# Designs tried in a protein design run: peptides against a protein of PDB entry 5A53. Part 1

All scores and structures are predictions.

Target 1, 230 residues: chain A of PDB entry 5A53
Amino acid sequence: LVENVKQALFIPGQSCNKNLHDIMVDLSALKKPDMKRFNRKNDIHPFEDMSPLEFFSEKNDCSLMVLMTSSKKRKNNMTFIRTFGYKIYDMIELMVADNFKLLSDFKKLTFTVGLKPMFTFQGAAFDTHPVYKQIKSLFLDFFRGESTDLQDVAGLQHVISMTIQGDFQDGEPLPNVLFRVYKLKSYKSDQGGKRLPRIELVEIGPRLDFKIGRIHTPSPDMVTEAHKKP
Below, numbering starts at 1 at the first letter of every chain, in headers, positions and changes, except where a header shows other numbers.
Peptide ipSAE was made for these designs. It is ipSAE averaged over its two directions, with the distance scale d0 held at 1.0 Angstrom where the peptide's residues are scored. Compare it between designs on one protein only; published cut-offs may not apply.
The geometry check fails a fold that doesn't show the stated peptide or that is severely misdrawn somewhere.

## One batch from the design tools (peptide; made by RFdiffusion4, then SolubleMPNN)

Design b1_p30_1_s2
Fold by OpenDDE base, seed 2:
Structure b1_p30_1_s2 (fold): chain B 230 residues (1-230), chain A 30 residues (1-30)
Amino acid sequence: as target 1 above (230 residues)
Amino acid sequence: KEEEEKEKEAKKEEERKKIPSRPVDPEELE
């Protein structure tokens, strides 16, 4: 089953600041060409009223949305929203820590737009803990692009690494998720007259440490409908 | 004939666009 590429809509909230705008620009650049951005601030409170997001999902044909807001309690907050049939499926608040780095903070490397990243997940909780399972699913949905049976390894240009920042026990605060983006740099090494292909990972940004905030989970019925294979 | 085939392909592509994208099941990725 070839599913359509999920389109993303980036929405500046009323409290969107310069830092969030810059983060939005850089993160959305990784989603090109399957990305739209609003240039106007929108007063949206998704945990109070979800209806404006469902409206934007339908009107823009975007099943992925990111709302950019900032407050004293939720600084540099990226609310990631998924829709199914233009209805809210799930939401998660991911707050960017102040130690973030933009693409401009790294060595500018040319990359081809529209190539799928490879993902790496570090931390057992990505496969066991419900919140980290949702984060894994979300980021795979967000950046996977077109489902093709052949991962053309020849087209691999980017690696997105997601790491849980340390171990935790039940009832402890959930560790941050470290988001890192690398480019595969192929070069020919001359070792003793044999040109060996060498691959290096070069960080290209953005560098984001995500603090987990509020979550909305789908109803069991919506999970069942959303997982139905046609 | 060619216009009807283009219109059928365009309708199939529009119908394909109306299929709601499913959430990624992490278990289907292994």
Scores: peptide ipSAE 0.188, ipTM 0.649, DockQ to the pose 0.738
Fold by OpenDDE base, seed 5:
Structure b1_p30_1_s2 (fold): chain B 230 residues (1-230), chain A 30 residues (1-30)
Amino acid sequence: as target 1 above (230 residues)
Amino acid sequence: KEEEEKEKEAKKEEERKKIPSRPVDPEELE
């Protein structure tokens, strides 16, 4: 089954500020060509009423959405939403820490748009803890592009790294997720006549540290329907 | 011929849009 590339819709909320707008522009650039952006602010409160997001999912044919909001309690908040059959599947608030860097803060490197990134996940909780499993699933879903069995390694230009910031115990606040984007740079090192292909990772941005906020999980029935192979 | 091919492509595109986007199961990627 060749799954269609999931389309992303970026939505500025009523409280969207310049920093969130800039972050939205840079993060959505990594999702090109499979992204749409609204130019108008929308008054959406997804944890109070999800109906506007379901309507936008259907109307725009986007199964991925990102709502950009900011408040004193939830500064630089990116609510990531997934839909299944244009119904809300899951939601997670990821608040961007003030130490963020934009693409403009890094050396401009030319990159090909539409190439599938490789992912790296650092932290055992990505495979064990429900919240970090959801984050892993979300980001893989967001950036995987076409489900081609042939990962042509020759086409690999980008690495997205996601790291859990430190260890945590039960009942402790969940550590931040460190989002980093690298470009693979091949160098021919002329070391002593053996041309070993040296690959270096060069950070290209954006750099985002995500604080975890509120979460909506799918109903068991929706999980069952969403995973039904035709 | 060209209309029938366009209608087949349009039907295939409409059928592709009817497939709801499934969440990624991280366990299916291992």
Scores: peptide ipSAE 0.196, ipTM 0.649, DockQ to the pose 0.736
Fold by OpenDDE base, seed 4:
Structure b1_p30_1_s2 (fold): chain B 230 residues (1-230), chain A 30 residues (1-30)
Amino acid sequence: as target 1 above (230 residues)
Amino acid sequence: KEEEEKEKEAKKEEERKKIPSRPVDPEELE
């Protein structure tokens, strides 16, 4: 079963500021060509009423959405939403820390649009803890692109790295998730007449540290329907 | 030709809308 590439919609909320707009532009550039952005602010409160997001999902044919909002309690908040059959499947608030870096803060490198990233996840909780499992699933779903059986190794351009910032125990605040993007740079190193292919990772941005906020999880029935192979 | 491509794209888009986008199962990607 070849699933279609999931389309993403980036939505500036009413409280969207310049920093969030710049972050939205840079993060959405990694999702090209499978991305739409609204230019107008929308007054959407997903944890109060989800119906506007379901409407936008259906109208724009986007199963992925990102709402950009900022408040005193939830500064630089990116609410990531997934839909199944244009109904809300899950939501997670990821607040960008003030130490963020934009693509303009890094060396401009040529980028081919539409190449799939490789993912790396650092931290055991990505496989064991429900919240970090949701984050892993979300980012894989967001950036997987076209499902091709052959990962053409020749098509590997960039790596997305996600790291849990330190260890934690039950009942402790959940550590931040460190989002990093690297480009693979191939060098022909002439070491003593032997051309060894050297691959280096170069950070290209954006650099985002995500603080975890509110979460909405799907109903058991919706999980069962969403995992049914047709 | 151009209308037939548009009709094929429209049918492919309608067929695409009939298949609900499933969440990624991380266990299927490992």
Scores: peptide ipSAE 0.184, ipTM 0.664, DockQ to the pose 0.605
Fold by OpenDDE base, seed 1:
Structure b1_p30_1_s2 (fold): chain B 230 residues (1-230), chain A 30 residues (1-30)
Amino acid sequence: as target 1 above (230 residues)
Amino acid sequence: KEEEEKEKEAKKEEERKKIPSRPVDPEELE
């Protein structure tokens, strides 16, 4: 079964500011063409009432949503939401740290729209800890695009790196997730008449350090329904 | 012929839109 490319809806919340708008623009550029953005602010509180998000999911045919909000407690907050059958499956608050870099802070490298990124995950907790498993699943789901059997290396332009910032013990605050985007550059090195293909990773942005906030996990029944192969 | 093929493609595209997007299973990515 070839699953359709998941569409993303970016929603500016009532508290969306210029920095969040700029982050939204840059992050959503990586999701083109499979991305919609609202131009109007919407007063949505997803951890209080999910109904407006379910309505937007259905109305826009978007199974991925990102709500952009900012408060004193939750500065530069990106709430990532997934829906299944237009019902809320999971949600996670990822707060962007103030050290963020936009695409404009890097050398402007043109990239082809619609090419799939390769992912790299650094930190054992991405495979063991339920919150980091959810983050891994979310970002893979968000950027994987159309499942093409051809992992054509020729189509690989971007690498998205996600790193857990340090070790942690049970009961400690969850470390930030370092989001980095690289472009693959092929250089022909002319060393002694042998042109060796050299591939370099060049950071292109955005650079985002995500602080983990509130999480909503699916019910066991919704997990079972969502993993059912039709 | 061309209209029937367009109508079949449009029906396949509508049927594809009706499949609820499943979350990525982290275990299916290994």
Scores: peptide ipSAE 0.176, ipTM 0.645, DockQ to the pose 0.791

Design b1_p30_2_s1
Fold by OpenDDE base, seed 1:
Structure b1_p30_2_s1 (fold): chain B 230 residues (1-230), chain A 30 residues (1-30)
Amino acid sequence: as target 1 above (230 residues)
Amino acid sequence: SMEEWRKKIEELLKKRKAGRVSDDESDIVE
């Protein structure tokens, strides 16, 4: 089953700044070739009116959108939106902390565009807590490349790591999600006839710490429809 | 197998998380 690769649309909001633009460029580079970017700023407030996003989803045939906005309350805010049938399925605000690193901050390691990254999730809450389940689902959907049946280890070049920053109790602020991208290096160690491949992870960027903001959860009906495999 | 690779990667990432201060800076171009 060739799962249709979901297309992403990156939208600069009216308050999009240079830092957000640079983050957008770097994050969207990981989604190539299945990515579009708007060059013009759009005044969109997705938690007030979702209709402009539904319009853009339909007009661009994109089931994934990222709105780039910044304010004093929500600095470096990336609103991730998913649509189903061009209707809003879910939304989440992920604010990039000021300690971010761009691809230019790392040694330029050439990565092959279009290779499916391996995802790793660190933190039990990714499997138990509704918000972190949504984040996990979102990022898996976002960076799910072509399901080549050749999940050959030889094709594995990139690892995307998502880590919950610390433990938390009920009623506490949700810890940040640490987004990291690594290039996998495999070395044949000839030591002692056991070809134990030595694996090294080299960070390639971007480095993003996401603070969780507002969330829109899908309606039960949309969940049911979205899980109906045709 | 891909599963063995996943396990090794997760172990490496766990070790990096425990040692966070030192190794994450080495690949940054100042």
Scores: peptide ipSAE 0.350, ipTM 0.737, DockQ to the pose 0.018
Fold by OpenDDE base, seed 5:
Structure b1_p30_2_s1 (fold): chain B 230 residues (1-230), chain A 30 residues (1-30)
Amino acid sequence: as target 1 above (230 residues)
Amino acid sequence: SMEEWRKKIEELLKKRKAGRVSDDESDIVE
């Protein structure tokens, strides 16, 4: 079954600044061609009223949305929203730390648009902790594109790495998630043997450290409905 | 296999995480 590629909508909030705009441009470039961006700022407060986002989801046929806002308490905030049947499924605030790097900060490497990245997750909490499970699910859903059965190694050009920054205990603030994008360089080993080619990773950007903010979890009913569609 | 590639990539990323200071600057345009 070719799962339809989920479309993403990037929405500048009223408090969207230049840095968030630049981050939005670079992150959305990784979602091409399955991405739309609004050029106008929209006054949306998703944790107060979700109805505007549901309206935008339906109107634009986008099951993924990213709202770009910034305040003193929530600087460089990217609210990631998923919808199911144009209703809010889940939301998570991911605040970009000030140490971010844009695509322009990296050596320009040619990359093929539309190739499926390999995801790597570093940290046991991605498989055990509810918040990090949601983040893992979100990013896989956001960038996975079409589930082509062609897991051909020959098509592997990009690696998206997500790392939990350090260990944490119960009741402690959740560590940041380090988002990194690499180009895979493969070198043919001159040794004609069955050995895997030498590979190198080159960071291509953007580099984003995400601080976790507010979360909206799906209702049990929506979880059941979302998993029923094959 | 894709699994062997994944393992090799994860090993490289683990090394980068351990050496963070030097590897993070080398790919940045000065």
Scores: peptide ipSAE 0.374, ipTM 0.791, DockQ to the pose 0.017
Fold by OpenDDE base, seed 4:
Structure b1_p30_2_s1 (fold): chain B 230 residues (1-230), chain A 30 residues (1-30)
Amino acid sequence: as target 1 above (230 residues)
Amino acid sequence: SMEEWRKKIEELLKKRKAGRVSDDESDIVE
């Protein structure tokens, strides 16, 4: 079963600034060709009224959305939304820290559009803590791309790394998630033995540190329905 | 295998975190 590649819609909110626009452009470039961007700002408040997002999901046939907003309380806020049957499944606010780097801050490397990235998750909480499980699930859904068969290493061009910034205990503020993108360079080792090729990782951007904000979790019924579809 | 490659990549990423490997700065355009 070729799983249909989930389409993403990037939406500038009314408070979208230049930095968020640039971040949106760079992050959305990793989702090509399965991405749409609105050029117009939209006044959407997803934690107050979700209906505009459901409308956009249906109208654009997008099960992934990212709303770009910025305020004093929620600076550089990327609200990631997933829909199921064009209804809101879950939402999470991820605020980009001021130390971000754009693609223009890195050496321009040629890349093939549409190649599947390899994901790496660093931190036990990605498998145990409900919020980090949601983040892991979200980013896998967002960038998984087409179900290509046997990914030979030859087809591996990009690595997306997500890291929980430090340890935390129950009741403590949730650490940031460090988002990094690398290009994989593979070198044939001339030594004729079964030695795995030498690999190098080159950071290509964007570099984003995400502060976790508000979360909307799916209803138990929607979870059950979403898991019934293969 | 792809799993062996994943492990190698994860090891490289762990080394980058543990070492301020100056190489990350070398890829930044000043």
Scores: peptide ipSAE 0.320, ipTM 0.720, DockQ to the pose 0.017
Fold by OpenDDE base, seed 2:
Structure b1_p30_2_s1 (fold): chain B 230 residues (1-230), chain A 30 residues (1-30)
Amino acid sequence: as target 1 above (230 residues)
Amino acid sequence: SMEEWRKKIEELLKKRKAGRVSDDESDIVE
């Protein structure tokens, strides 16, 4: 079953600024061709009223959405939304720290659009903690692309790395998630007549450190329905 | 295998996180 690639919609909120716009452009470039962007700002408050997002999900046939907003309390906020049957499944606010780097800050490398990235997750909490499990699930859904059975190393162009910034205990603030994108270069080194595969990881951007904000979790019923394979 | 490459990449990225390898150095995974 070729799972249909989930389409993403990037939505500038009313408070979207230049930095968020640039971040949106760069992050959405990694989702091409399965991405739409609105050019107009929309006044959407997803934690107050989800109905506009459900409407956009249906009208654009997008099961993934990213709302770009910024305020004093939630600077450079990217609200990631997933829908199931055009209804809100989950939401998470990820605020981009000021130390971000854009694609323009890195060496311009040629990219083939549509290649499936390899994901790496650093931090045990990605497999144990509910919030980090949601983040892991979200980013896998967001960037997984087409389910190609044959993962040939030759088909790996990108590595998406997500790292929990530090250790934390129960009741402590959740550490940031460090988002990094690398281009994988494969070389054949001829060392002493043995061709050893050599890989080089080159950071290509964007570089984003995500502070975790508000979360909406799916209902148990929606979890059950979303896990039912059609 | 792809899984071996994944492990090597993860190890490399862990080393980068730990400051053992500079982000700017093209780490060669052999």
Scores: peptide ipSAE 0.299, ipTM 0.767, DockQ to the pose 0.019

## One batch from the design tools (peptide; made by RFdiffusion4, then SolubleMPNN; from b2_p28_3, 18 letters changed)

Design b2_p28_3_s4
Fold by OpenDDE base, seed 4:
Structure b2_p28_3_s4 (fold): chain B 230 residues (1-230), chain A 28 residues (1-28)
Amino acid sequence: as target 1 above (230 residues)
Amino acid sequence: DKIEEARKKREEKKKEEEEKKKKEEEEK
């Protein structure tokens, strides 16, 4: 079953600034060729009215959307939206901390477009806690690309690492999610006449620390329909 | 039809971006 690659739409909100635009450009570059970007700001308030997002999902054939907004309360906010049948499935606000790094802050490395990333998740809550389960599911959906059965290990070029920043108890504020991107570099090391492949991880960016904001969870009916494999 | 057209457009964009990168590597 070739799962259709989910297309992403990046939307500048009315409050989108230069930093958010730069973050949008860099994060969307990891989703190439399966992304679209709007050049114009759009007045969208997804937690007040979802209808504009459903319209954009259908019009652009995109089941993934990212709305870029910034306010005093929600600085550098990336609202990640998933749709099912062009209807809102789930939403999550992920606010980028001020310590972010762009692709330009790292050594430029050549990268093949459309290769599937390997994912690593650090933190037990990614498997147990509803919000972190949603984040894990979202990022897997966002970057998984074509499920070719040929996970040709030769095709592995990059790793996306997601880490929960520390432990937390019930009723505590949810820790940030640390987003990191690494390129795999293979070196032929001559050790003792045997060429052993040495693999090094090199950070390529962007570097994003996500503060969790508001969430919208799918209805039980939409969960059932979305898990029905065609 | 629409799904296959969308697949073809993605494959085309992938090739264009791969060719662009190959040119950027040949110019270095």
Scores: peptide ipSAE 0.000, ipTM 0.306, DockQ to the pose 0.093
Fold by OpenDDE base, seed 1:
Structure b2_p28_3_s4 (fold): chain B 230 residues (1-230), chain A 28 residues (1-28)
Amino acid sequence: as target 1 above (230 residues)
Amino acid sequence: DKIEEARKKREEKKKEEEEKKKKEEEEK
């Protein structure tokens, strides 16, 4: 079964800055080989006109897109877009907080390109709250692809942890999502002649705290079509 | 859409809290 691995397109917006470019490079490195990046800035306003993104989805055969923009109101904004049949399915703005860390801020650990990360989600709202359900679905689609049961254990080098930053009540501002990436490091502990395999999680980056911005949700018809298994 | 309505309500409450904080800072 050829896994229909969703391809990602990273788009620098007109307001893309150096920090966002560096974040884009690091985040897209985790999506290799299934990613494309534009080198040119594009003037795209996805919440005003979605047509340029639909055109890019079709032209590049990418069902995932990330638009990199920055403004005073929406600093370090990553708009994550999913398409279905090259039409916009959903969108979410995730603004990277200023406390971000790049891959260069961590000890360089080589990662194998094309290995699927394991995900961990911390916070009940990932399974109950519509926005966090969308975030969970988005990140699973973005990095995991279609789950094939058998390849998961032998090739697992990376863990992506997503944590909701604290509890919240209805009508409160949505807590940030803490994005963390770990490498599984196996140690042979030779304590007392028993080689116990010790597995440690080593943070490799990037470290991103996502503030939730604007959201576009799919139409009920598109939800129905996207859940129709062929 | 219930998600967009919930988002609008959160943005309105956040504006009301920012306006309350601004009034509390102007009254000091």
Scores: peptide ipSAE 0.000, ipTM 0.306, DockQ to the pose 0.011
Fold by OpenDDE base, seed 2:
Structure b2_p28_3_s4 (fold): chain B 230 residues (1-230), chain A 28 residues (1-28)
Amino acid sequence: as target 1 above (230 residues)
Amino acid sequence: DKIEEARKKREEKKKEEEEKKKKEEEEK
């Protein structure tokens, strides 16, 4: 079953600042061509009222949304929203730490638009802890694009790395998720007359450290419906 | 009826929270 590519909508909230706008531009560039951006700020409070997001999901045919907001309590906040049948499935707040780097902070490398990234996840909690499972599911869903067959390996240019920043115990604040993007660069190494292919990982950005905020989990009924294969 | 009352009550609570936020922004 070729799943249709999920379209993403990036929404500047009323409190969207320059830094969030720049982050939005760079992160959305990784989702091209399957991305829309609003140019106008929208007053949306997803944890108070989800109805505006459901309306935008339907009107734009986007099952993925990212709301860009910033406040003293939730600085550089990216609310990631998924919909199922244009209804809110889940939401998670991911606040970008001030140490972020943009694509402009890295060496400009040309890349082909529309190539699928490979994902790497570092931290056992991505497979055990409900919140990190949701983050893993979300980012895989956000960037996987069309399920094209085994030929995807020959086109692999990018690696997205997601790392849980340190260990944590039950009841402790959840560690940040370190988001990193690398390009695979192939070199011919001239070592001793044998041309061995050397592959290097070059960081291309953006570099984002995500602090976890509020979460909305799907109802058990919506989980069941969303996992029904057509 | 109950769904419409729940919608009205959410809209009233939203207005009260928006008015509280406006007052907290005007007091700064």
Scores: peptide ipSAE 0.000, ipTM 0.341, DockQ to the pose 0.016
Fold by OpenDDE base, seed 3:
Structure b2_p28_3_s4 (fold): chain B 230 residues (1-230), chain A 28 residues (1-28)
Amino acid sequence: as target 1 above (230 residues)
Amino acid sequence: DKIEEARKKREEKKKEEEEKKKKEEEEK
């Protein structure tokens, strides 16, 4: 079974700055080899006109896109887009807080390209609240692709942790999502002749706190079509 | 049908990129 791994396209918007470029480079490194990046800035406003993104999806054969933009209202904004049949399925704005850390801020650890991360989700809202359900679905689609049950265990090098920053009630602002990336490091501890495999989680970056922005939800028809496995 | 056509196009493009890399290594 050739895993039809979803390809990602990273697009610098016209307002893309150095920080967003660096974040784009680091986040896209986790999606290698299934990633393309544009080197040129593109003037795209996805919540005003989606047509340029649909065009890029089709031309690049990418069902995942990330648009990098920054404004006073939406600083360090990563718009995550999914397409189905090269049409916009859903979109979400995730604004990176200023406390971000790059891969260069962590101890350089070598990692094998193309290994699927394990995900951990902390917060009940990932299973109950529609926005956090979309975020969970998006990140699983983005980094895991089509899950084959058997390959998920054998290649585990990375853990992506996503945490909802605190509890919230109805009508309150949605808490940030804390994105953390860890490498699994296996140590052989020789304690007293018993080789216990010690597994340590080492943060490798990037470290991103996502503020939730605007959302586009799929039409009911597109949901039904996207769930139809051919 | 459309998924199989997209798969064929990806395999063709991968072959073309591998052939381009081989030509660039033979010209060095």
Scores: peptide ipSAE 0.000, ipTM 0.304, DockQ to the pose 0.294

